# Peptides against a protein of PDB entry 7PB4, part 52

Target 1, 105 residues: chain A of PDB entry 7PB4
Amino acid sequence: KMLNIKEYKEKLLSTLGEFLEDHFPLPDRSVKKKKKNIQESSVNLITLHEMLEILINRLFDVPHDPYVKISDSFWPPYVELLLRNGIALRHPEDPTRIRLEAFHQ
Target 2, 218 residues: chain B of PDB entry 7PB4
Amino acid sequence: DALQMAVGYFEKGPIKASQNKDKTLEKHLKTVENVAWKNGLASEEIDILLNIALSGKFGNAVNTRILKCMIPATVISEDSVVKAVSWLCVGKCSGSTKVLFYRWLVAMFDFIDRKEQINLLYGFFFASLQDDALCPYVCHLLYLLTKKENVKPFRVRKLLDLQAKMGMQPHLQALLSLYKFFAPALISVSLPVRKKIYFKNSENLWKTALLAVKQRNR

## One batch from the design tools (peptide; aimed at target 2 W87 C89)

Design b2_p16_5 (made by RFdiffusion4)
Pose (drawn by RFdiffusion4):
Structure b2_p16_5 (pose): chain A 91 residues (1-28, 43-105), chain B 212 residues (1-189, 196-218), chain P 16 residues (1-16)
Amino acid sequence: KMLNIKEYKEKLLSTLGEFLEDHFPLPDVNLITLHEMLEILINRLFDVPHDPYVKISDSFWPPYVELLLRNGIALRHPEDPTRIRLEAFHQ
Amino acid sequence: DALQMAVGYFEKGPIKASQNKDKTLEKHLKTVENVAWKNGLASEEIDILLNIALSGKFGNAVNTRILKCMIPATVISEDSVVKAVSWLCVGKCSGSTKVLFYRWLVAMFDFIDRKEQINLLYGFFFASLQDDALCPYVCHLLYLLTKKENVKPFRVRKLLDLQAKMGMQPHLQALLSLYKFFAPALISVKIYFKNSENLWKTALLAVKQRNR
Amino acid sequence: PADPEKVLFHMVEELV
């Protein structure tokens, strides 16, 4: 069961990365890829389940943040505009 | 053949400015609906015309008439439905066309050969609940399509939030009752649906439904 | 064909 989940996870991740690079590229400060942004969000969601918010730095491309906001992937903090969290789809 | 000429004409897409082209388009569309309302269309023709109508090609009236004449002689391929869902995801489709398609999918549900690959698109179907114009028809579709495996906690939470936003709507209550039946531990709380009139009820489709 | 934004949502949903 564990190995099957692992194989599925790795396949999903690789295909997701390819899809992101194909359909959501950077334009050319130092910006990070959308993949790294999603990785930070996913890591913070499970590492700190009581505060899954991550600060928005200058490396976050505003179009990516807005993209994640429009599609119900990322959620804004009720008071702090510089923080965003990942939607807890698992619950 | 008389119908294949119209299928090829619609596959060629819209043509130049109209000198006599309006009459030609009308003749081809009349031929298709006559065949559809007399004895029905085959799976291949339906696979072609449904996806042509759900694409950005041709105006709204042509797509509406094509959707209203999408009556199967036998069965409907599921791959055609998958491609139709994909064309819906493209977004170059009219709202009224989307409503008509969901009505057609509800009406033609028992004439799809397989429904497992369609159930795999449950997420795309569920995401359309945000749109309050598609909400009743999407709820009617999900009432038919929902299996036990589809009742995920996230979806229950989002459906409860949507109930709180819109109120206890009939279609939302019916879908929530189905979710309760399938997963009572995730939440506490088929049949009549408004605007569920079968627009595609021909006589032969009726005898096929009774034979079903 | 499909809108990349919608596909992204579902792939991320399955991942999370």

Design b2_p16_5_s1 (made by RFdiffusion4, then SolubleMPNN; from b2_p16_5, 6 letters changed)
Fold by OpenDDE base, seed 2:
Structure b2_p16_5_s1 (fold): chain B 105 residues (1-105), chain C 218 residues (1-218), chain A 16 residues (1-16)
Amino acid sequence: as target 1 above (105 residues)
Amino acid sequence: as target 2 above (218 residues)
Amino acid sequence: PFDPEVLLRFLVEELV
């Protein structure tokens, strides 16, 4: 029973990954290395998959404070996507923190 | 160069605690406006200033004036547009700024160097159709962006639902007509044969400037 | 063909 649940979750995660790559890809930052010192914010954006993993893990690891701080690695369109679809919620007092929605409460 | 100093001011902020912060800001803003309307701005200058206008670093009045002078000398980088859309999602800009941005994006669409990355944002733009203030301009943008691959059954349903809510809006009809052109099997409803596609004249704000840009690049 | 955003929500709901 437990093995089947783990396998099911792994399969779902894999399916989710493929789905996200197909429908919600990151824009290619054309890092045209033109030499001028415009500090293009060298912040590597994470995938939507990675973002969801962070949110899910936080919910399971710290259920009493499931909020994650929005970093510069969080692509704003992804944050907006999660919020507008009710997948994530902003902290009521700190808009820089988001949590995964608790669908089973 | 006066323009470089002005752009640097907006990018880095005031170097010295000038007692007259407002006068300094106004001076630099006027410098940008003057150059933009006379000669246009380089792609790099647009990249910097467009992001500043949408970042919430300055007040709405300043942001509005910056956006109004985002006139290219030659081209606009698609990366600048992608970054700008990212700032729209942060929510630090006003609704009026968002409207102005979409008007700008439609007006300047032909001057954007590439469209591949902008097309990846199709779903984001499509979601913005639900905003009544944005809807006319987003329809126009989508009309310019839409490829056959973007015409999906779920988007057709959403457009028809939106039409049911908003009525027979000219901008929505224009977009639906394009969808029917690409995928006639998805749209069973009889659309009025409009001989002329009608969008709100978003270009009016930049009409003179756009003519000048086209003349310089001929 | 499902709305990808609706499907995304569904998939996440199944994972949690």
Scores: peptide ipSAE 0.630, ipTM 0.889, DockQ to the pose 0.228
OpenDDE base, seeds 1, 3, 4, 5: peptide ipSAE 0.628, 0.628, 0.627, 0.626; ipTM 0.888, 0.888, 0.888, 0.888

Design b2_p16_5_s2 (made by RFdiffusion4, then SolubleMPNN; from b2_p16_5 with K6V F9R H10Q M11L)
Fold by OpenDDE base, seed 5:
Structure b2_p16_5_s2 (fold): chain B 105 residues (1-105), chain C 218 residues (1-218), chain A 16 residues (1-16)
Amino acid sequence: as target 1 above (105 residues)
Amino acid sequence: as target 2 above (218 residues)
Amino acid sequence: PADPEVVLRQLVEELV
């Protein structure tokens, strides 16, 4: 039973990954290699899949403090996407922290 | 040159030691404004200053003035627009700055070098239709961006629902008419034959500057 | 086709 649930979750995560790549891809930052525009924040943006994995894992691993700090690797449009759809919530006192919504509570 | 010093000031921020921070800021802001309105700004200068205007680094008055002088000499980089949309999502800018940005984006649309990545943001722009202050300008932007591939049944439903809520707004009618053009089977409702598509004149703030840019690039 | 944002929510709800 537990193994089947894990396998099912893994399959769902894979399906989610493919879905996110198709519908919510990261913008191609044309790294114009040549001109040192200093403000190319060397910060690699994570995928929406990776962002959701972080949020899901935090909810399960630390249920009493399920909030994740928004880093520079979090693409702001993805954060807004999760918030506007009720998938994530901002911390009421710290707008730099978000959690996954608890849909079954 | 004076422009490089001004851009550098905004990029690096005010050096703490300057007693006359406000006078220095005003001097550099006037330098940027003067060059932008006379000659336009290089794509790199727009990239830097647009990000600064939307980052919340300065006050709303300064950000508004910077954004108003984001006039290209030749082109605006698509990457600058993508970064700008990212800053809008952070929520550090005022509602008035968001409105001004969409007006700017519509006014400067033809000067953006590419549209491929901006088209990927279609869904994010579409979500902003729910903001009553943004809706007229977002409709205009979507009218410029919309391709056949963007016209989906769920978006048609959302536009019709929005029309039911807000009434038959000219900007919504314009966008719905375009949707009907691309996908007539999705819109069974008879749209009034509006001979003239009417959007709020977003270009009015930059009309003279845009004419000058077009003349320089001929 | 469903709204991708709605589908995204549904997929996440199934995972949690």
Scores: peptide ipSAE 0.689, ipTM 0.902, DockQ to the pose 0.228
OpenDDE base, seeds 1, 2, 3, 4: peptide ipSAE 0.689, 0.689, 0.687, 0.686; ipTM 0.902, 0.901, 0.901, 0.901

Design b2_p16_5_s3 (made by RFdiffusion4, then SolubleMPNN; from b2_p16_5, 6 letters changed)
Fold by OpenDDE base, seed 3:
Structure b2_p16_5_s3 (fold): chain B 105 residues (1-105), chain C 218 residues (1-218), chain A 16 residues (1-16)
Amino acid sequence: as target 1 above (105 residues)
Amino acid sequence: as target 2 above (218 residues)
Amino acid sequence: PFDPAVVLRLLVEELV
């Protein structure tokens, strides 16, 4: 039973990854290049998949403080996507921190 | 200068020692309002103040006044708008603030420096169409944002369902007409040929200020 | 055709 749950979760994570690549790709970095003088914020944006992995892992690793600090690698539209669809919540006192929503609590 | 002091007050919050917090707040708010309506605000000042207005740091009355004076001197940063939209999702702002924000966004749309990130927020704006108070303004925003790639079968269905529920609203018809232009095969329904598109936002609160901004930047 | 955002929520709800 436990092995089947783990395998099922791994399959779901894989399916989620494929789904996110198809429907929520990262913005094309090429468009930032046209204005020369804006310092290339050298910050690599993470995928929505990576963002969700971070949030899920934090929920499991630290369930009493499941909040993740928003870094410059977090693309703002993805943060908003998660918040608006009830997938994530902002910390009530610290708007720079978000958590995965507790769907089953 | 007086504006920097005012912006700094809103950013850092009230210094504990001020006996008359309300008078100090009003003084700084009036400073921001005066500069914004006379000269407009720099993009950096709008970035700070717009974030504050939507964060829930201050009361609804203060947030409303700040948002009403988000008038650019030249441009508004797209990043400021994206951050602002993210705050709408946190639920710390009132329904009236959300309405005012969408009105502001439509009014200031041409002054936003880039549209790429805002275009990626299309789905978020579209999801707000179901809010009856937001619907007229969201339709106007979507009318400005919609590209052929945004016109999907599921969005057409949602718009038609919304029209069935709310009736043939002028703002919905305007958006549907644009959808039909991009994807005529998805909209089999005959739309009335409207010679004039009417959005509720034709008379915005910022009309005079925006004319002044356009004159200064010519 | 489903709304991708709705599908995303459902997928995350099943993982969590």
Scores: peptide ipSAE 0.511, ipTM 0.607, DockQ to the pose 0.238
OpenDDE base, seeds 1, 2, 4, 5: peptide ipSAE 0.496, 0.501, 0.508, 0.492; ipTM 0.742, 0.703, 0.390, 0.510; seed 5 fails the geometry check

Design b2_p16_5_s4 (made by RFdiffusion4, then SolubleMPNN; from b2_p16_5, 6 letters changed)
Fold by OpenDDE base, seed 1:
Structure b2_p16_5_s4 (fold): chain B 105 residues (1-105), chain C 218 residues (1-218), chain A 16 residues (1-16)
Amino acid sequence: as target 1 above (105 residues)
Amino acid sequence: as target 2 above (218 residues)
Amino acid sequence: DFDPEVLLRLMVEELV
């Protein structure tokens, strides 16, 4: 039973990945490699898939503190997408932290 | 030059705890305003200043003034627009600044160098239709962005639901008419044949400036 | 035809 659940979740995650690539792609950052020394901290944005994986994993790994700190790699439109759809919640005291919504509690 | 110093001030922030912070700020702001209205700004200057205006680094009054001066000399980079939308999602800017941004985006739409990445944000703009303050301007933006591929049954339903809630708004009817043009089978409702598409932003704050930009780039 | 945002929620709800 547990193995089947894990395999099922892995399959769902894979399907979710494909879905997210089709409907919620990241904008192509033309990294204009203009050599100017502006440390544009080229913070690599993560995909929505990766963001969700982080949130899901945190919920399962640390259920008593399921919050993830919003990093510079989190594309703000994705954060807003998750929040406006009730998929994620902000920490009530720390707006820089979000958690996955507990749908089955 | 004076403009580079002004842009640098906004980018780096006030270095010195100068007692005259407000006077220095006003000086640099006036420099940006003067150049923008006279000659327009380079795409790089717009990139820097637009992000500053939406980041919440300065107060609402300053941000509003900066945003009003985002007049291109030639083009606006689509990357600047994508970054700007990102800042809107962070929510550090006021509601009035958001409205002004969408007005600006519609007004400057033809001066944006590419639309490909902006078109990918279609769903995010569409979600903003639920904001009553943004709705008129978002409808206008979507009217400019909408392709046949964007006209989906679920979006038609959302627009019709919005119309049921808000009434037959001219901007919403304009967008629905475009949707019906692309996908007549999805909209069975008889839309009044509007001879004139009316958006509130037809008289924009930048009318004179835009004419000047077009004349310089001819 | 479903709203992708609604579908996203449903898919995540199934994973959690």
Scores: peptide ipSAE 0.730, ipTM 0.916, DockQ to the pose 0.228
OpenDDE base, seeds 2, 3, 4, 5: peptide ipSAE 0.730, 0.729, 0.730, 0.730; ipTM 0.916, 0.916, 0.916, 0.916

Design b2_p16_6 (made by RFdiffusion4)
Pose (drawn by RFdiffusion4):
Structure b2_p16_6 (pose): chain A 91 residues (1-28, 43-105), chain B 212 residues (1-189, 196-218), chain P 16 residues (1-16)
Amino acid sequence: KMLNIKEYKEKLLSTLGEFLEDHFPLPDVNLITLHEMLEILINRLFDVPHDPYVKISDSFWPPYVELLLRNGIALRHPEDPTRIRLEAFHQ
Amino acid sequence: DALQMAVGYFEKGPIKASQNKDKTLEKHLKTVENVAWKNGLASEEIDILLNIALSGKFGNAVNTRILKCMIPATVISEDSVVKAVSWLCVGKCSGSTKVLFYRWLVAMFDFIDRKEQINLLYGFFFASLQDDALCPYVCHLLYLLTKKENVKPFRVRKLLDLQAKMGMQPHLQALLSLYKFFAPALISVKIYFKNSENLWKTALLAVKQRNR
Amino acid sequence: MFEKILYQMVQELVEL
């Protein structure tokens, strides 16, 4: 069961990365890829389940933040605009 | 054949400015509906015309008439429904066309050969609950399509939030009751749906439904 | 279309 989940996870992640690079590229400060942004969000969601918010730095391309906000992937902090969290789809 | 000429004409897409082209389009569309309302269309023709209508090609009236004449002689391929859902995801489709398509998918549910690959699109179907114009028809569709495996906690939470936003709507209550039946531990709380009149009820389709 | 596909794939990954 574990190995099957692992194979599925790795296949999903690789295909997701390819899809992101194909359909959500950077334009050309130092910006990070959307993949790294999603990785940071997923890591913070499970590492700190009581505070899954990550600060928005200058490396976050505002179009990516807005994209994640429009599609129900990322959520804004009720008071602090510089923080965003990942939607807890698992619960 | 008389129908294949119209299928090919619609596959060629919209043409130049109209000198006599309006009459030609009308003749081809009349031929298709006559065949559809007399004895029905085959799976291949349906696969072609449904996806042509749900694409950006042709105006709204042509797509509406094509959708209203999408009556199967036998069965409907599921791959065609998958491509139709994909065309919906494209976004170049009219709202009224989307409503008409969901109505058609609800009406033609028992005439799709397989429904497992359609159920795999449960997520795309569920995401359309945000749109309050598609909400009742999407709820009607999900009432038919929902299996036990589809009742995930996230969906239950989002449906409860939507209930709180819109109120205890009949279609939302019916879908929530189905979710309760399938997963009572995740939440506490088929049949009549408004605007569920079968627009595509021909006599032959009626005999086939009774034979079903 | 691409936004919806992204949503579905990210949702499945988070669920894992």

Design b2_p16_6_s1 (made by RFdiffusion4, then SolubleMPNN; from b2_p16_6, 6 letters changed)
Fold by OpenDDE base, seed 2:
Structure b2_p16_6_s1 (fold): chain B 105 residues (1-105), chain C 218 residues (1-218), chain A 16 residues (1-16)
Amino acid sequence: as target 1 above (105 residues)
Amino acid sequence: as target 2 above (218 residues)
Amino acid sequence: MAELTLRLLVQELVEL
């Protein structure tokens, strides 16, 4: 039974990963060098998959404080995507922190 | 059932021939209140009653009581909220009703099924910051709604002007902190590092009901 | 559709 849940979780994570790559890819860094001072913040953006993994893991690992601090590696459109779809919630007292929504229907 | 009869009464209005209009109104209002607080209301019932509460069809006391019992059984339709906001624009509701609506909207925010259309109303909510009575609750709502795309230079200016006028209000500081997070280059002012953002606890009116809703939907 | 699917997938993962 536990093995089946783990395997199913791994399969879901894989399916989610593929889905995210297909539908929510990171913007190609190929946005042409029009020289405007977009500070190439040397900060490597994480994938939406990685972001969700962080949020999910935090929810499970620290259920009493399931909030994750938004870093510069968090692509703002992904944060907004999660918030607007009710997948994540902003911390009521700290706008730099988000949590995964407890989908406990 | 008793609830359907009560909702139907509010929807159709008082039948002219009732000698005891006030007693009938009170009976139906109590029916709605009792069901809403015990079980919550269906999305369709909220759609009807929320529209009635903001339309000015009834007096302020009745509208206030209706609005206080807009407690969902499961979800609130976004369309109901959009319609409600449209009534706010017509201006037939009292200032107290507007305040109560924003408190309700914040308290029930998580129970609204979708946010796409509500997000399009961002500009309308932002304009309501000018009302001193609404400002604390509107700041809280905007804190929930604000996206990076909403953080524009003109809105930053308006918030800073409002801060200059009203002082360093906790709710305004909360919203400004969020704006600074999305657009640090637009906010040169050192915001005090408030470790905690405090909004007026709008949920207090519905705290028990919201706990019950969350328990039923688990 | 994609956004709804995302929500459903995440929900399923959290409920596991």
Scores: peptide ipSAE 0.467, ipTM 0.476, DockQ to the pose 0.299
OpenDDE base, seeds 1, 3, 4, 5: peptide ipSAE 0.437, 0.408, 0.414, 0.408; ipTM 0.821, 0.676, 0.690, 0.675; seeds 1, 4 fail the geometry check

Design b2_p16_6_s2 (made by RFdiffusion4, then SolubleMPNN; from b2_p16_6, 6 letters changed)
Fold by OpenDDE base, seed 2:
Structure b2_p16_6_s2 (fold): chain B 105 residues (1-105), chain C 218 residues (1-218), chain A 16 residues (1-16)
Amino acid sequence: as target 1 above (105 residues)
Amino acid sequence: as target 2 above (218 residues)
Amino acid sequence: MKEQLLRLLVQELVEL
């Protein structure tokens, strides 16, 4: 039973990863190397997959404080996507923190 | 079209190492400003430009000018607003830009097509009450958004605590009065019966433009 | 449709 849940979780995470890569990729940084000093903040953006992994892990590891601080690596459109679709919630007192929605009623 | 070229410049960034980057930027910014104040912008143009203004892609002066010209021709998409709020969380914009955004949001509130997604951000807006510079405008926004379901005991406590710190501010009293209307049992304090709700006139920056928008949509 | 699928996948992961 436990082995089946772990395997199913791994399979589901893999399926989610593939789905996100196909349908919600990061915008290609491939705008050509023309040296224009647009300070594109050199901050490496994380994938939506990585963002969800962080949120999921926080929910499981620290269920009493499942909130993750939004960093510069969080692409704002992904944060918007999660909030808009009821996948994530903002902390009621700290707008810089988000959690996964508690789908268990 | 000159507007499409200007929007494309802000979206894609400067294509060529033009020696005159600043002149090109100013030209495109003036194009956007002129169209926005005369005719308003399409919802798609507002979506693009509002996102740019809050992303930190450009300097504060440019972002401020972009925000000031986020005037709709007809409607603003709620998705644009939700996306804009997501940028506020990242903290790449200045405090003055945040203030301007909330003023804009209040001024343009009636032109936003839907409110369902904005209402889900109620907690975020409520948390922003702690910022003294934002507080007057956030109170006004919350006054427009507040439903009975939003009036919770913890929020009442936070508003009362804020009133204890800031004093009896007109904007805070207006919000508390609305809370008392929805949940009288949660607010035992006697609020002065203000016959008139008073908020800072956020519309002043766009008053002429808003009149023009309303006239075009009649 | 894509966003709905995303929600369902995440929900399934969290309910595990």
Scores: peptide ipSAE 0.546, ipTM 0.383, DockQ to the pose 0.332
OpenDDE base, seeds 1, 3, 4, 5: peptide ipSAE 0.538, 0.546, 0.540, 0.542; ipTM 0.496, 0.539, 0.522, 0.511

Design b2_p16_6_s3 (made by RFdiffusion4, then SolubleMPNN; from b2_p16_6, 6 letters changed)
Fold by OpenDDE base, seed 5:
Structure b2_p16_6_s3 (fold): chain B 105 residues (1-105), chain C 218 residues (1-218), chain A 16 residues (1-16)
Amino acid sequence: as target 1 above (105 residues)
Amino acid sequence: as target 2 above (218 residues)
Amino acid sequence: MKEQLLRLMVKELVEL
């Protein structure tokens, strides 16, 4: 049973990764070029997959404080996407912190 | 069961022939209260009772007691919340009931199954900021609901106007800080860096019950 | 909708 769960989890993570690459890719760096005045903050944006992994890991590792601080690597549209779709929640006392939603069964 | 009979009483209303209407009402109300605080209520029971509490079918005292025991066993249906907000628009509930509802909504926010329809009510909630009694609780609710798409120039102006009128209230500052996070270009004013956001503790009424719900659903 | 599927996938992953 445990081995099957691990394998299933790995498969699900892989499927999620593929799904996210196909449907929620990061904007090409090329789109930033046209608006000259946005300081090219050289901040490497993480993928939505990486963002979800961070959130999931935090939920499992620290279930009593499952909140992750939003860094500059978090693409704001992804944060909004997660919040909008009930995948993540904002910390009630710190707007810079989000958690994965506790999906009630 | 006793709960079904109690819910049915509130739904159908008192049978005319009962000489002891008040005792019957109290019996059923106590039944609902006892079950809600002990076990929580099913989503269907909350759907029925929440609407009754806001419809004006019963007196304010009864409505207040019903609303105070709207504790979920598992989840609250978003549709129940939308219907409840629709009753707020009709204006048959007291001001105290409105305050209690917003407190309840904030306290139970995590137990609502979906947020998509509630998010569409953003404008309605935002309009309620003008009510001084509601403002602290509405700010808290908006803090939970606000997305980048909701941060508009006209809303920023309204919040700044409210701040000018009411002073730098912690709940307004919390909401403005969130607005600045999403749209820094819309808020030129330097906001004091608050390490902690302070809202009125709306959860206090249900704190013990919510802990019990969370323990049952682990 | 893509977003609903995303939520379901994440839910399933968390429930595991």
Scores: peptide ipSAE 0.560, ipTM 0.433, DockQ to the pose 0.299
OpenDDE base, seeds 1, 2, 3, 4: peptide ipSAE 0.537, 0.560, 0.538, 0.534; ipTM 0.542, 0.386, 0.540, 0.531

Design b2_p16_6_s4 (made by RFdiffusion4, then SolubleMPNN; from b2_p16_6, 6 letters changed)
Fold by OpenDDE base, seed 5:
Structure b2_p16_6_s4 (fold): chain B 105 residues (1-105), chain C 218 residues (1-218), chain A 16 residues (1-16)
Amino acid sequence: as target 1 above (105 residues)
Amino acid sequence: as target 2 above (218 residues)
Amino acid sequence: MKEQVLRLMVEELVEL
């Protein structure tokens, strides 16, 4: 049973990754080039998949403080997406921190 | 079930023939209170009782007691919250009941099953910022609800005007900081970098109950 | 909606 759960989790993560690539891709760097004055902060934005992995891992690793600090690598629309859809919650005292929603059964 | 009888009493209202209306009311109210604080209430029970508390069917004292025991066993239906807000619009509840409701809404926010319809009420909540008694709690609620799409120039102006009137209140500062996060171009003012957001602890009334709910759902 | 599917997938991962 435990082996099946790990395999299922891996399969689910893979499926999630594919789903996110198809439906929630990062905006192509090409569109940002036209507005000159945005300092190309060379900050590599992470994928939504990577963001979710960070949030999930934090929830499991540190369940008593499951909050992740929003870095410059976090694309703001992804943060908003997660918050909007009840996938993540903002820290009540620190707007720079978010956690994965504890989906209570 | 004693709870079902109590809920039914509040729903149907006092039967005219009971000479001891106050004792009967108190008995049923205590039943609801005891169950709510011990076990929490089902979503359906909250739906019924929350509407009763805000409808003006009973006196302010009774409504306040009912609202204080709106503690979920598991979840609160978003529809119940939307209905409750609709009663606030009708204005049959006291100012103290409105304050208590916003405190309740903030405290129970995580137990509400969905937020989509509540998010549509953003404009209504934002308008309530003008009420000095509600403002701290509304700011907290808006802090939880605010999305980039809600951050509009007119709302920024309203918040800045409110800050100019009321001073740099921690709850306003928290909301403005969030607005600046979503729309930095709309807020030219240097906001003091407060590392910690301070809202009034709305949860204090339900802290013990919420801990018990979280423990039962583990 | 794709967002609802995303939520369900994440929920499933967390419940695991």
Scores: peptide ipSAE 0.572, ipTM 0.415, DockQ to the pose 0.299
OpenDDE base, seeds 1, 2, 3, 4: peptide ipSAE 0.539, 0.529, 0.498, 0.540; ipTM 0.628, 0.636, 0.668, 0.627; seeds 1, 4 fail the geometry check

